# Ledger of designs, part 4: peptides against a protein of PDB entry 4A54

Target 1, 94 residues: chain A of PDB entry 4A54
Amino acid sequence: MSVADFYGSNVEVLLNNDSKARGVITNFDSSNSILQLRLANDSTKSIVTKDIKDLRILPKNEIMPKNGTKSPSTNSTKLKSAETYSSKNKWSMD

## One batch from the design tools (peptide; aimed at target 1 F6 D54 L55)

Design b1_p9_8_s3 (made by RFdiffusion4, then SolubleMPNN; from b1_p9_8 with K5R E6K)
Fold by OpenDDE base, seed 1:
Structure b1_p9_8_s3 (fold): chain B 94 residues (1-94), chain A 9 residues (1-9)
Amino acid sequence: as target 1 above (94 residues)
Amino acid sequence: TEELRKAIF
């Protein structure tokens, strides 16, 4: 299976620096190992796969914050520690 | 998904 099979999927990416990116997979450069996401503001973010700690596919029904709709502050459960990350099924890539 | 992970890495 290739990354192209997931084009158009909405994903949340956890980076090694503990920052998060959410967007739609638009492209993958296998030669350079770069994942491209279209963000809610219609900008494109390129992420080097080496910087990805984890990712999950978001359900289709999850309303991407459109510009202007108050994304319900998903209580960013402060991923406090690496230990809580492992226990939080939210990032279990099944 | 695990499949996406395997495709990326």
Scores: peptide ipSAE 0.502, ipTM 0.897, DockQ to the pose 0.718
OpenDDE base, seeds 2, 3, 4, 5: peptide ipSAE 0.505, 0.497, 0.501, 0.496; ipTM 0.898, 0.896, 0.897, 0.897; seeds 2, 3, 4, 5 fail the geometry check

Design b1_p9_8_s4 (made by RFdiffusion4, then SolubleMPNN; from b1_p9_8 with E3A I8L)
Fold by OpenDDE base, seed 5:
Structure b1_p9_8_s4 (fold): chain B 94 residues (1-94), chain A 9 residues (1-9)
Amino acid sequence: as target 1 above (94 residues)
Amino acid sequence: TEALKEALF
């Protein structure tokens, strides 16, 4: 089995420095031992295999953290609910 | 996952 059989798989890589990378396997350079991942921001990260402590294939249903597209802050214009000033009926009894 | 590790290393 070759790394190419896993192209397109989403993986989580734990690096020797305890950082994590998540991405889709796009390429592997066997001569230089470099794994290439496409990250959620569409950038490419090259990882030397010697720097990998561990890795796992993520299940297909695991929603890659979409780059938190800032949900457009719906400027919920907080419609200041007009505080219905209950007009206190000043019943002036004459 | 293990098969991928074997292919990488």
Scores: peptide ipSAE 0.624, ipTM 0.923, DockQ to the pose 0.714
OpenDDE base, seeds 1, 2, 3, 4: peptide ipSAE 0.624, 0.620, 0.609, 0.616; ipTM 0.923, 0.923, 0.922, 0.922

## One batch from the design tools (peptide; aimed at target 1 M1 L55 I57)

Design b1_p10_1 (made by RFdiffusion4)
Pose (drawn by RFdiffusion4):
Structure b1_p10_1 (pose): chain A 94 residues (1-94), chain P 10 residues (1-10)
Amino acid sequence: as target 1 above (94 residues)
Amino acid sequence: ETEELKEAIE
């Protein structure tokens, strides 16, 4: 498969200077081989791929934190609050 | 997938 399929992919890259960087890919130009990475910290960074020494795809979610649970639901409530409260699960022993 | 991506870049 081509790189277009991996656009938006979050991966980690080690450069020729033994430094590491990871971000979500946004673009790659064939003529110049230039990669733009949009990192989750709301920052954009353009890096030419020729400076890549090696490349690896990071695990999905839980990249920094380590846990041993399936986590089938995100259970996130950032901003947007309503007058209803829920704990553990809405239905139990059903 | 990592090998396929490296090959695509090469």

Design b1_p10_1_s1 (made by RFdiffusion4, then SolubleMPNN; from b1_p10_1, 3 letters changed)
Fold by OpenDDE base, seed 5:
Structure b1_p10_1_s1 (fold): chain B 94 residues (1-94), chain A 10 residues (1-10)
Amino acid sequence: as target 1 above (94 residues)
Amino acid sequence: LTEELKKALE
């Protein structure tokens, strides 16, 4: 089995420095031992295999953390709650 | 599958 058989698989890679990367396998350079991942932000990360401490294939149903598209900050229009100043005008009619 | 990928990366 070759790495190419896993193209399109979503993987979590643990690096020797204990950092993690998640992405889809898009390419493998066997001559240089470089694994290429497409990250959630559509950028590409190249990882030298010797820097990989561990990896796992993520199940298809595992919701890749969608790069939280910052939901367009719905400008929560601060509904200025009109503080109805109930000015109790106590008009004392004598 | 994960183990097979690991082997392929060796």
Scores: peptide ipSAE 0.650, ipTM 0.924, DockQ to the pose 0.629
OpenDDE base, seeds 1, 2, 3, 4: peptide ipSAE 0.650, 0.648, 0.645, 0.597; ipTM 0.924, 0.923, 0.923, 0.922

Design b1_p10_1_s2 (made by RFdiffusion4, then SolubleMPNN; from b1_p10_1, 4 letters changed)
Fold by OpenDDE base, seed 5:
Structure b1_p10_1_s2 (fold): chain B 94 residues (1-94), chain A 10 residues (1-10)
Amino acid sequence: as target 1 above (94 residues)
Amino acid sequence: LTEELRKALE
């Protein structure tokens, strides 16, 4: 089989520097050993095959991690838990 | 399939 048989497949690539890239295989330059991936942001990443430590084809149902919209860091306003000072009202009975 | 792709990239 050729790499072309996998065009359009979603892959996760682990690089030698332990970084990961996820994208769709769009092209392969066999002469230069360059794999091209289209990333989630529609940019293209070129990866030299010698830099690939490992790769896997992602199942079609694997929700491509949508560009994790950085959930707005909801500033967890530390709700200062109102320390309910239970003031023990010492009712001094007279 | 993954293994076949790996081989194709070699």
Scores: peptide ipSAE 0.605, ipTM 0.913, DockQ to the pose 0.710
OpenDDE base, seeds 1, 2, 3, 4: peptide ipSAE 0.589, 0.569, 0.596, 0.574; ipTM 0.910, 0.906, 0.912, 0.911

Design b1_p10_1_s3 (made by RFdiffusion4, then SolubleMPNN; from b1_p10_1, 5 letters changed)
Fold by OpenDDE base, seed 2:
Structure b1_p10_1_s3 (fold): chain B 94 residues (1-94), chain A 10 residues (1-10)
Amino acid sequence: as target 1 above (94 residues)
Amino acid sequence: LDEELKKALS
């Protein structure tokens, strides 16, 4: 999986406090270990990776409320909808 | 997770 494949992915992040955040990965600050998500309201949320308990890639077919931001026509290289339910799409904190 | 994110996003 390339960086380009991961950027722009819709994800659900489960935090250590059991709260959830959903958004598109827009940036990762490796120096500070901060994952940036664009939320449905077009705001950005920065999450420290140490606060992440679990992360899963959401299937493209899940109608996240498209605020009209054009799905960046990232060349849909069909990220094969690897069945989000495949254990492989679960980024466990392990 | 942090290291996996670093690998995936670096």
Scores: peptide ipSAE 0.195, ipTM 0.796, DockQ to the pose 0.219
OpenDDE base, seeds 1, 3, 4, 5: peptide ipSAE 0.195, 0.191, 0.192, 0.189; ipTM 0.792, 0.789, 0.791, 0.789; seeds 1, 3, 5 fail the geometry check

Design b1_p10_1_s4 (made by RFdiffusion4, then SolubleMPNN; from b1_p10_1, 5 letters changed)
Fold by OpenDDE base, seed 5:
Formats: structure tokens, sequence, C-alpha cells
Structure b1_p10_1_s4 (fold): chain B 94 residues (1-94), chain A 10 residues (1-10)
């Protein structure tokens, strides 16, 4: 299995300095041993694998705390179903 | 899966 199989996975990385980073795996440079994470702020963090103490894959349902950009309340514009008024053309033939 | 990822990073 390669790191590429985990692209798109949301992970929490514990670094040797006890700092944590959370992000989506976007790339891995095997030549330089660099893991790239896209963070919640859409920035990219490059992590040298030797600096990784531990990691976990976050469940898909864990809403990455999107920075409080208020999810635009998708005003569910109730698309009022255009009631196709079947105009009964009552052609009164007299 | 974490184990596999860890192994892939080594």
Amino acid sequence: as target 1 above (94 residues)
Amino acid sequence: LEKELREALE
C-alpha cells in the first residue's frame, strides 16, 4: 500500500515537538520524505516524515472544524414546485 | 488503516 492510497484522507498528525496538525493528505514526496497536508484554512503544510511521532485517520464524519466561515445557510429556497397548472382547456364545442 | 499509512510513510 502506498501513501497515495490515502490521498484525500483527513488525518491528525502528532509531531515530535508535540504539536498537532490536521489536514487532508494531498501529496507525498517519497524522495524527500515530505507529507503534504491541506489544512482547514486551505493552506498547505509540509511535514517531514521523520518529524511525525504519530498519526491517526479521522473518521469521515468528523467535520473538520471548518474555520467558522458560517456555512452559508443554504437558505433552502423551497423551490416551490412549479405546480404545472394543467390548464384544462375545456374546449366547449357549441 | 493508520498502521498501513504509517508503514507507507516509512
Scores: peptide ipSAE 0.587, ipTM 0.907, DockQ to the pose 0.787
OpenDDE base, seeds 1, 2, 3, 4: peptide ipSAE 0.571, 0.564, 0.573, 0.568; ipTM 0.906, 0.905, 0.905, 0.905; seeds 2, 3 fail the geometry check

Design b1_p10_2 (made by RFdiffusion4)
Pose (drawn by RFdiffusion4):
Order: structure tokens, then sequence, then C-alpha cells
Structure b1_p10_2 (pose): chain A 94 residues (1-94), chain P 10 residues (1-10)
């Protein structure tokens, strides 16, 4: 597969200077081999790939926090509130 | 996947 399939992928990269950086890929130019990474902290960073010493794909979600649960649902409620409250599950023993 | 990505960059 080409890199176009890995565009938008969140990976970590170690540079020639033994520094590490990880972000979600946005672009790669073939002529110059230049990679733009859009990090989850609402920042954009352009880095030329020639300075890459090595590359690795990070695990999906739970990258920083460590847990041992399946987490089938995100259960997130950031912004947008309604007049209804839900706890654990809507239906139990059904 | 890591190997395929490294080969694609090379």
Amino acid sequence: as target 1 above (94 residues)
Amino acid sequence: NDEELKEAIE
C-alpha cells in the first residue's frame, strides 16, 4: 500500500536527533517527501520526512491513559446538554 | 502495517 492509505493516521516518529513526536498525518508530497501532521491539540506541524529516523503506528484510543476494559461505547457528553439523565444503561436485565 | 508504511516511505 502507498502512504495515501495512511493519510490521517495517528503515528509516532523518532527523528535523527533521538527526539520523538506523534500526530495524525495530513499530507505527503512525493517530489520533496514533506509530511504535515495535525496533532490533537488543535495544532498543525509540517515536517520533512528525510529527518525521520524511524516510524511506528500508535494504538487506537487509550494512547496516553492505560486501561483493561473493552469500552464498547465512548459515553461522552461534552457540550450539548438536554433535560434527560442516564446512568450505566437505559435497559437492565432485558 | 508498520512494515508496509516504512516500505512505502522508502

Design b1_p10_2_s1 (made by RFdiffusion4, then SolubleMPNN; from b1_p10_2, 3 letters changed)
Fold by OpenDDE base, seed 2:
Structure b1_p10_2_s1 (fold): chain B 94 residues (1-94), chain A 10 residues (1-10)
Amino acid sequence: as target 1 above (94 residues)
Amino acid sequence: LDEELKKALE
């Protein structure tokens, strides 16, 4: 999986405080371990990775409320079937 | 997770 595959992915982040955030990965600061999400309201949220309990990639077909930012038609490289992506990419914090 | 994110973003 390339960096490009992660950027622009819709994710749900479960934080250590049991709060959830949903958004598109727009940036990752490796130096500071900060994940940046673009939220549905077009705001950005920076999350320190140490505060993340779990992260899941949401399938593209999941009707995120279309705020009209066209998912850049990155060429449909066939994200392999939504089913396989959902089950395997449970990034358990190991 | 941090290391996995780092690896995925490398």
Scores: peptide ipSAE 0.150, ipTM 0.769, DockQ to the pose 0.214
OpenDDE base, seeds 1, 3, 4, 5: peptide ipSAE 0.145, 0.141, 0.153, 0.149; ipTM 0.760, 0.756, 0.771, 0.772; seeds 1, 3, 4, 5 fail the geometry check

Design b1_p10_2_s2 (made by RFdiffusion4, then SolubleMPNN; from b1_p10_2, 5 letters changed)
Fold by OpenDDE base, seed 1:
Structure b1_p10_2_s2 (fold): chain B 94 residues (1-94), chain A 10 residues (1-10)
Amino acid sequence: as target 1 above (94 residues)
Amino acid sequence: LDEQLRKALE
């Protein structure tokens, strides 16, 4: 999988602290290693890439949290085995 | 990841 395949697509980022962010990749600052996401509420979130544990492409049919809907914080520490969306949409940190 | 992202955005 190439990063180009998911640029502009909806993605879910799993952070090292086990928090998740969902949004569209809008920018990447290579100098500072910062990935910028546009969130559902039209705000932006900047993520330092070193804090990224995993990144996956969200399927087109997956309902993105609309403005105001709290993404269900699944407190389950068990990352439910990332329903292996076909390994085709998962990007592992190198 | 950083390098991959950089390359993809160039």
Scores: peptide ipSAE 0.189, ipTM 0.797, DockQ to the pose 0.166
OpenDDE base, seeds 2, 3, 4, 5: peptide ipSAE 0.191, 0.181, 0.186, 0.178; ipTM 0.796, 0.787, 0.775, 0.774; seeds 2, 3 fail the geometry check

Design b1_p10_2_s3 (made by RFdiffusion4, then SolubleMPNN; from b1_p10_2, 4 letters changed)
Fold by OpenDDE base, seed 4:
Structure b1_p10_2_s3 (fold): chain B 94 residues (1-94), chain A 10 residues (1-10)
Amino acid sequence: as target 1 above (94 residues)
Amino acid sequence: LDEELRKALE
């Protein structure tokens, strides 16, 4: 996988507690194993990768946060709930 | 996940 796959797309992160977060990957802190997402409200969320159960890349035509993406953005402040996606955009690994 | 994520994002 390449950096372009992540920085150019919105993602949905499933946490071990079954909560979900959606946003654009803006940074990864390898020293602390922290994934940073830019959310729809332009805030950032830091997630410890050990808390991640699964990650999937959302289609480009989905609602995207304004910041952190090269794709056309929306003016929405909230993303819709999680949907079922094909396995091709699923990323599950240790 | 950590090592694979690192490899993908670095």
Scores: peptide ipSAE 0.188, ipTM 0.784, DockQ to the pose 0.288; fails the geometry check
OpenDDE base, seeds 1, 2, 3, 5: peptide ipSAE 0.183, 0.177, 0.177, 0.185; ipTM 0.786, 0.782, 0.775, 0.784; seeds 1, 2, 3, 5 fail the geometry check

Design b1_p10_2_s4 (made by RFdiffusion4, then SolubleMPNN; from b1_p10_2, 5 letters changed)
Fold by OpenDDE base, seed 1:
Formats: structure tokens, sequence, C-alpha cells
Structure b1_p10_2_s4 (fold): chain B 94 residues (1-94), chain A 10 residues (1-10)
């Protein structure tokens, strides 16, 4: 993945507690190691990077679940738990 | 991850 592909793109973050968050990276605080995501509901979520287990870039054609809106392709608004994706979209764990 | 993110986003 390129820097251009990473910044401003939709990402899925898998946290150490196995919860997931999807959003657009809006900020990264290098001093405090905090990644900020803009979520589908236009709110922001701050994530401490040490709590991140995995991060992947979402395909451009993938629809981010909106609050209260079902995905047109799925009957669930939940993030796909078991999805295999290309390594190109996966960020290094370290 | 922290260092990689820093390199990519900072």
Amino acid sequence: as target 1 above (94 residues)
Amino acid sequence: LDEELRKALA
C-alpha cells in the first residue's frame, strides 16, 4: 500500500479487544500515538495505537455501514469478522 | 505499528 492509499482512505481497525472500527483517518498524534477516525455518523473516534491489532484499507467499492442503515449487500450492519483480504490492504502489525 | 503509522501519516 502507498501512503496516498492510506491517508484519507477508509480503514478498518481491529483492536486488541477484538472490536472493530471503521472510518477515515483524520489525524494521527505521533506524540501520544493516537489515531483519529471519522466514523460513518460523522463522529470521531480516537484510538491508541497500542490497542490496534490490525489495520486494513477498505476497498473503494466497499460501503461503510452507516448508522441505522443496513448494508445493501448484507443483512447486517456489523463488520465482517471473518474476511480474507489482500495483503496489499493490510498494514504491518508493527 | 506505531512507527509505521508515524512514517505514513506524520
Scores: peptide ipSAE 0.234, ipTM 0.807, DockQ to the pose 0.230; fails the geometry check
OpenDDE base, seeds 2, 3, 4, 5: peptide ipSAE 0.223, 0.225, 0.231, 0.227; ipTM 0.801, 0.796, 0.798, 0.800; seeds 2, 3, 4, 5 fail the geometry check

Design b1_p10_3 (made by RFdiffusion4)
Pose (drawn by RFdiffusion4):
Structure b1_p10_3 (pose): chain A 94 residues (1-94), chain P 10 residues (1-10)
Amino acid sequence: as target 1 above (94 residues)
Amino acid sequence: EDEELKEALE
């Protein structure tokens, strides 16, 4: 498969200078081989791929934190609050 | 997947 399929993919890259960087891919130009990475810290960075020494895809979610649970639901509630509260699960022993 | 991506870049 081509790189277009991996656009938006979050991967980590080690450069020729033994430095590491990871981010979500936004673009790659064939003529110049230039890669833009949009990192999750709301920052954009453009890096030419020729400086890549090696490349690897990072695990999905739980990249920094380490856990041993399936986590089938995100259970996130950032911003947007309502007048209802829920704990553990809505239905139990059903 | 890593090997396929490296081959696509080469």

Design b1_p10_3_s1 (made by RFdiffusion4, then SolubleMPNN; from b1_p10_3, 4 letters changed)
Fold by OpenDDE base, seed 2:
Structure b1_p10_3_s1 (fold): chain B 94 residues (1-94), chain A 10 residues (1-10)
Amino acid sequence: as target 1 above (94 residues)
Amino acid sequence: LDKELREALS
C-alpha cells in the first residue's frame, strides 16, 4: 500500500492513553514520525506515531459530518465491500 | 504499528 492510499482517508486513531482522534490524513512526516490529521473543526492535529495504539480507516459511507470539503473524488477505485475493508484495514500494532 | 505506518505512509 502506498502513502497515496492513506492520504485523504478518514481514520480513527486510538492513542496509547486510550484517547481517540478522528480525522482525515493530510500529511505524514516520515522524518519525525508524525501523522497529521485534519479534524472536524478544520484544525490540524499532529500525532506522533509511537503514541498510536491502533488505527482504523473509517468507511466512506459513515456520514461523518460533512464539513463541506468535497471528498476529493479520488477515482472510486471500488474499495471492495465495506465489510472486507473494515476487517482488513485493522492495523494491529504488530 | 509505527513501522507499518511509516512503510504505508512513505
Scores: peptide ipSAE 0.266, ipTM 0.810, DockQ to the pose 0.254
OpenDDE base, seeds 1, 3, 4, 5: peptide ipSAE 0.263, 0.253, 0.269, 0.262; ipTM 0.806, 0.800, 0.810, 0.807; seeds 1, 3, 4, 5 fail the geometry check

Design b1_p10_3_s2 (made by RFdiffusion4, then SolubleMPNN; from b1_p10_3, 3 letters changed)
Fold by OpenDDE base, seed 4:
Structure b1_p10_3_s2 (fold): chain B 94 residues (1-94), chain A 10 residues (1-10)
Amino acid sequence: as target 1 above (94 residues)
Amino acid sequence: LDEELRKALE
């Protein structure tokens, strides 16, 4: 996988507690194993990768946060709930 | 996940 796959797309992160977060990957802190997402409200969320159960890349035509993406953005402040996606955009690994 | 994520994002 390449950096372009992540920085150019919105993602949905499933946490071990079954909560979900959606946003654009803006940074990864390898020293602390922290994934940073830019959310729809332009805030950032830091997630410890050990808390991640699964990650999937959302289609480009989905609602995207304004910041952190090269794709056309929306003016929405909230993303819709999680949907079922094909396995091709699923990323599950240790 | 950590090592694979690192490899993908670095």
Scores: peptide ipSAE 0.188, ipTM 0.784, DockQ to the pose 0.312; fails the geometry check
OpenDDE base, seeds 1, 2, 3, 5: peptide ipSAE 0.183, 0.177, 0.177, 0.185; ipTM 0.786, 0.782, 0.775, 0.784; seeds 1, 2, 3, 5 fail the geometry check

Design b1_p10_3_s4 (made by RFdiffusion4, then SolubleMPNN; from b1_p10_3, 5 letters changed)
Fold by OpenDDE base, seed 3:
Structure b1_p10_3_s4 (fold): chain B 94 residues (1-94), chain A 10 residues (1-10)
Amino acid sequence: as target 1 above (94 residues)
Amino acid sequence: LDKLLREALK
């Protein structure tokens, strides 16, 4: 499973300073190790992966403001149901 | 995470 498979997913990021950010994954720069999130106010936040303590994928049923930008028709690879995401989606940050 | 993300993006 590639990071590209998570593009368009809503995530909560816990940073090393204990701050939290919520947004949609829009890009990942592998060369610079930067994760890009679109926030609820349509602004973009760039996060260096070394500053991430934890990341969780939010279930689709959490009403994040769908700003109507055309979700590219990413092939519906069935992101397994929200229930399996809660327990297994602890991305071990190693 | 960084290694996993890099490997997942390959």
Scores: peptide ipSAE 0.163, ipTM 0.766, DockQ to the pose 0.233
OpenDDE base, seeds 1, 2, 4, 5: peptide ipSAE 0.179, 0.177, 0.177, 0.178; ipTM 0.782, 0.781, 0.778, 0.784; seeds 1, 2, 4, 5 fail the geometry check

Design b1_p10_4 (made by RFdiffusion4)
Pose (drawn by RFdiffusion4):
Structure b1_p10_4 (pose): chain A 94 residues (1-94), chain P 10 residues (1-10)
Amino acid sequence: as target 1 above (94 residues)
Amino acid sequence: EKTEELKKAL
């Protein structure tokens, strides 16, 4: 497959200077081989791929935190509150 | 596999 399929992919990259960086890919130009990475810290960074020493794709979610659970639901409630509260599960022993 | 495919595409 081409890189277009990996656009938006979150991967880590080690450069020729033994430094590491990871971000979500936004673009790659064939003529110049230039990669833009949009990092999850609301920052954009443009890096030419020629400076890549090696590449690797990071695990999905739980990249920084380490856990041993399946986590089937995100259970996130950032902003947007309502007048209803829910704990553990809505239905139990059903 | 996907990492090898990405490296080959480059």

Design b1_p10_4_s1 (made by RFdiffusion4, then SolubleMPNN; from b1_p10_4, 6 letters changed)
Fold by OpenDDE base, seed 2:
Structure b1_p10_4_s1 (fold): chain B 94 residues (1-94), chain A 10 residues (1-10)
Amino acid sequence: as target 1 above (94 residues)
Amino acid sequence: SLEKKLKEAL
């Protein structure tokens, strides 16, 4: 299994200095041993793998504290296709 | 565990 199989996973990384980083795995540079996380503020953090003491994969349902970027309420204006009921008043004149 | 697999891949 490769690190790429975990792209998009939300993880908590404990570093050797006892600091923590939480973010989504976006990239891994195997040549340089660099793990890249996207943080809650949309910034990126690069972590050298040798500095990782421990790692936990967070379940998808854990509400990352969304910085209140208001999900634009896409008012799905249901374009009610006004089906213009052309009432063909077939006035049958007799 | 998935964590173990990820750690092994790093």
Scores: peptide ipSAE 0.653, ipTM 0.925, DockQ to the pose 0.791
OpenDDE base, seeds 1, 3, 4, 5: peptide ipSAE 0.653, 0.652, 0.648, 0.653; ipTM 0.925, 0.925, 0.925, 0.925

Design b1_p10_4_s2 (made by RFdiffusion4, then SolubleMPNN; from b1_p10_4, 3 letters changed)
Fold by OpenDDE base, seed 5:
Structure b1_p10_4_s2 (fold): chain B 94 residues (1-94), chain A 10 residues (1-10)
Amino acid sequence: as target 1 above (94 residues)
Amino acid sequence: SLEEELKKAL
């Protein structure tokens, strides 16, 4: 089996410095032993295989934490509830 | 495991 068989897989990589990287495998440079991941922010990270301590393949159904696409702040137009000032016109009919 | 196969391929 080759690394190419895993292209498109979402992986979590544990590095020797105990940092973690999570992304989709997009490429592997066998000559230089460099694994390329596409991160959640669409940036690419190159990882030298010697720096990999461990890795796991994430299940397809695992909702990648969507980079918090800031839900477009629906400007909740604060509908100023028009306080209907019921002006009680007290017409005193004498 | 698939992870072990990937590690071997790296």
Scores: peptide ipSAE 0.658, ipTM 0.926, DockQ to the pose 0.636
OpenDDE base, seeds 1, 2, 3, 4: peptide ipSAE 0.649, 0.653, 0.656, 0.653; ipTM 0.925, 0.926, 0.926, 0.925

Design b1_p10_4_s3 (made by RFdiffusion4, then SolubleMPNN; from b1_p10_4, 4 letters changed)
Fold by OpenDDE base, seed 5:
Structure b1_p10_4_s3 (fold): chain B 94 residues (1-94), chain A 10 residues (1-10)
Amino acid sequence: as target 1 above (94 residues)
Amino acid sequence: SLEEELKSAL
C-alpha cells in the first residue's frame, strides 16, 4: 500500500516534540520524505517523516473542528433588567 | 490496522 492510497484521509500526527498536527493528507514526497497536510485553516503543513512519532486516522464523519468561526459575537443585548421600581405607595390614611 | 499500513508506507 502507498501513501497515495490515503490521500483525502483526515489524520492526527503526533510529532517527536510532542506537538500535534491535524489535517487532510494532500501529498507525499517520497524522495524527500515529506508528508503534506491541509489544515483546518486551509494552510498547508509539510512534515518530515522522521519527525513523526505517531499518527491516527480520524473517522470521515468526525467533523474536523472548523477553526472556531468566531461565534458571531451575539451582541448579547444586555436586556437591562427593568428594575421594577416597587413604588411603595405610602397611602397615609388620614 | 490502517494506521500501521500508513506508517509502513511513509
Scores: peptide ipSAE 0.651, ipTM 0.924, DockQ to the pose 0.647
OpenDDE base, seeds 1, 2, 3, 4: peptide ipSAE 0.650, 0.645, 0.611, 0.643; ipTM 0.924, 0.924, 0.922, 0.923

Design b1_p10_4_s4 (made by RFdiffusion4, then SolubleMPNN; from b1_p10_4, 6 letters changed)
Fold by OpenDDE base, seed 2:
Structure b1_p10_4_s4 (fold): chain B 94 residues (1-94), chain A 10 residues (1-10)
Amino acid sequence: as target 1 above (94 residues)
Amino acid sequence: DLEKKLKEAL
């Protein structure tokens, strides 16, 4: 199994300095042993694997606290159905 | 254990 099989997984990484990083695995550089995480603020953190003390895979249902980027209220622009007023000019011939 | 497999892959 490769790290690529875990792309898109949300993980919590405990580093050797006892700091924690939480994010989605987006890339792994095997040549340099660098794990890339996308964080909640959409920034990217690169972690050298030798600095990893432990890691946990978070269940999909753990709502990462989305920094409340208010999902832009998709103003459902009600496509005003252009009521094509078919003005049937009923030409009443008198 | 998926976590173990990930650790082994790293």
Scores: peptide ipSAE 0.647, ipTM 0.923, DockQ to the pose 0.711
OpenDDE base, seeds 1, 3, 4, 5: peptide ipSAE 0.643, 0.639, 0.640, 0.644; ipTM 0.923, 0.922, 0.923, 0.923

Design b1_p10_5 (made by RFdiffusion4)
Pose (drawn by RFdiffusion4):
Structure b1_p10_5 (pose): chain A 94 residues (1-94), chain P 10 residues (1-10)
Amino acid sequence: as target 1 above (94 residues)
Amino acid sequence: SELKEAFEKE
């Protein structure tokens, strides 16, 4: 498969200077081989791939925090509040 | 490994 399939993929890259960086890929130009990474901290960074010493794809979610649960639901409630409260599950022993 | 191979192919 080509890199177009991996666009938007969050991966980590070690450069020739033994420094590490990870971000979500946005673009790659064939003529110049230039990669733009959009990091989750609302920052954009353009890095030419020739400076890559090695590449690796990071695990999906739980990258920084370590846990041993399946986490089937995200259960996130950032912004947008309503007049209803829910705890654990809506239905139990059903 | 697949990602590295994709870069080498291009």

Design b1_p10_5_s1 (made by RFdiffusion4, then SolubleMPNN; from b1_p10_5 with K4R F7L)
Fold by OpenDDE base, seed 2:
Structure b1_p10_5_s1 (fold): chain B 94 residues (1-94), chain A 10 residues (1-10)
Amino acid sequence: as target 1 above (94 residues)
Amino acid sequence: SELREALEKE
């Protein structure tokens, strides 16, 4: 498998500094070992692979926080808070 | 995981 096979996947990255990043894999620079994520605010974050402590692929059905256009208040089916998913199989990586 | 392995091999 190549990293390119995972382009478009939603991932949560745990960094060595214990910070977290969540986004869609958009690119991988193999020459520099840089993983690029598109974040919820449509910005791009570049992560050096050596700084990755752990990684998990998020299920496709997890509604990524769409940019804050107020989708009408249909009954907040609790978007399972990132916390609830974080509690279930935290860091199950394929 | 397959993704971790891919990141380590490239």
Scores: peptide ipSAE 0.560, ipTM 0.904, DockQ to the pose 0.704
OpenDDE base, seeds 1, 3, 4, 5: peptide ipSAE 0.552, 0.537, 0.556, 0.549; ipTM 0.903, 0.903, 0.904, 0.903; seeds 1, 3, 4, 5 fail the geometry check

Design b1_p10_5_s2 (made by RFdiffusion4, then SolubleMPNN; from b1_p10_5 with E2A F7L)
Fold by OpenDDE base, seed 4:
Structure b1_p10_5_s2 (fold): chain B 94 residues (1-94), chain A 10 residues (1-10)
Amino acid sequence: as target 1 above (94 residues)
Amino acid sequence: SALKEALEKE
């Protein structure tokens, strides 16, 4: 399989510095080993593959938190705290 | 994972 087979997949990336990034795979530059993710705020993040500690594919139904610009509309519908489903979805680095 | 393996091969 190539990285291109995963284009459009929503992924969580664990970096070597223990930071996390979530986004849709939009491109991979094999010559420079750079993975490109589109983030929830529609920005692009470039990640060097050597900085990746672990990867997991997220289910399609996980609503990427759109950093919706707070449209000032007042209706505080209680965004139910995304219970950190500590679903031990074991990082598929098995 | 298949994605990790793909990243390592390319």
Scores: peptide ipSAE 0.520, ipTM 0.895, DockQ to the pose 0.770
OpenDDE base, seeds 1, 2, 3, 5: peptide ipSAE 0.519, 0.516, 0.508, 0.516; ipTM 0.895, 0.894, 0.893, 0.894; seeds 3, 5 fail the geometry check

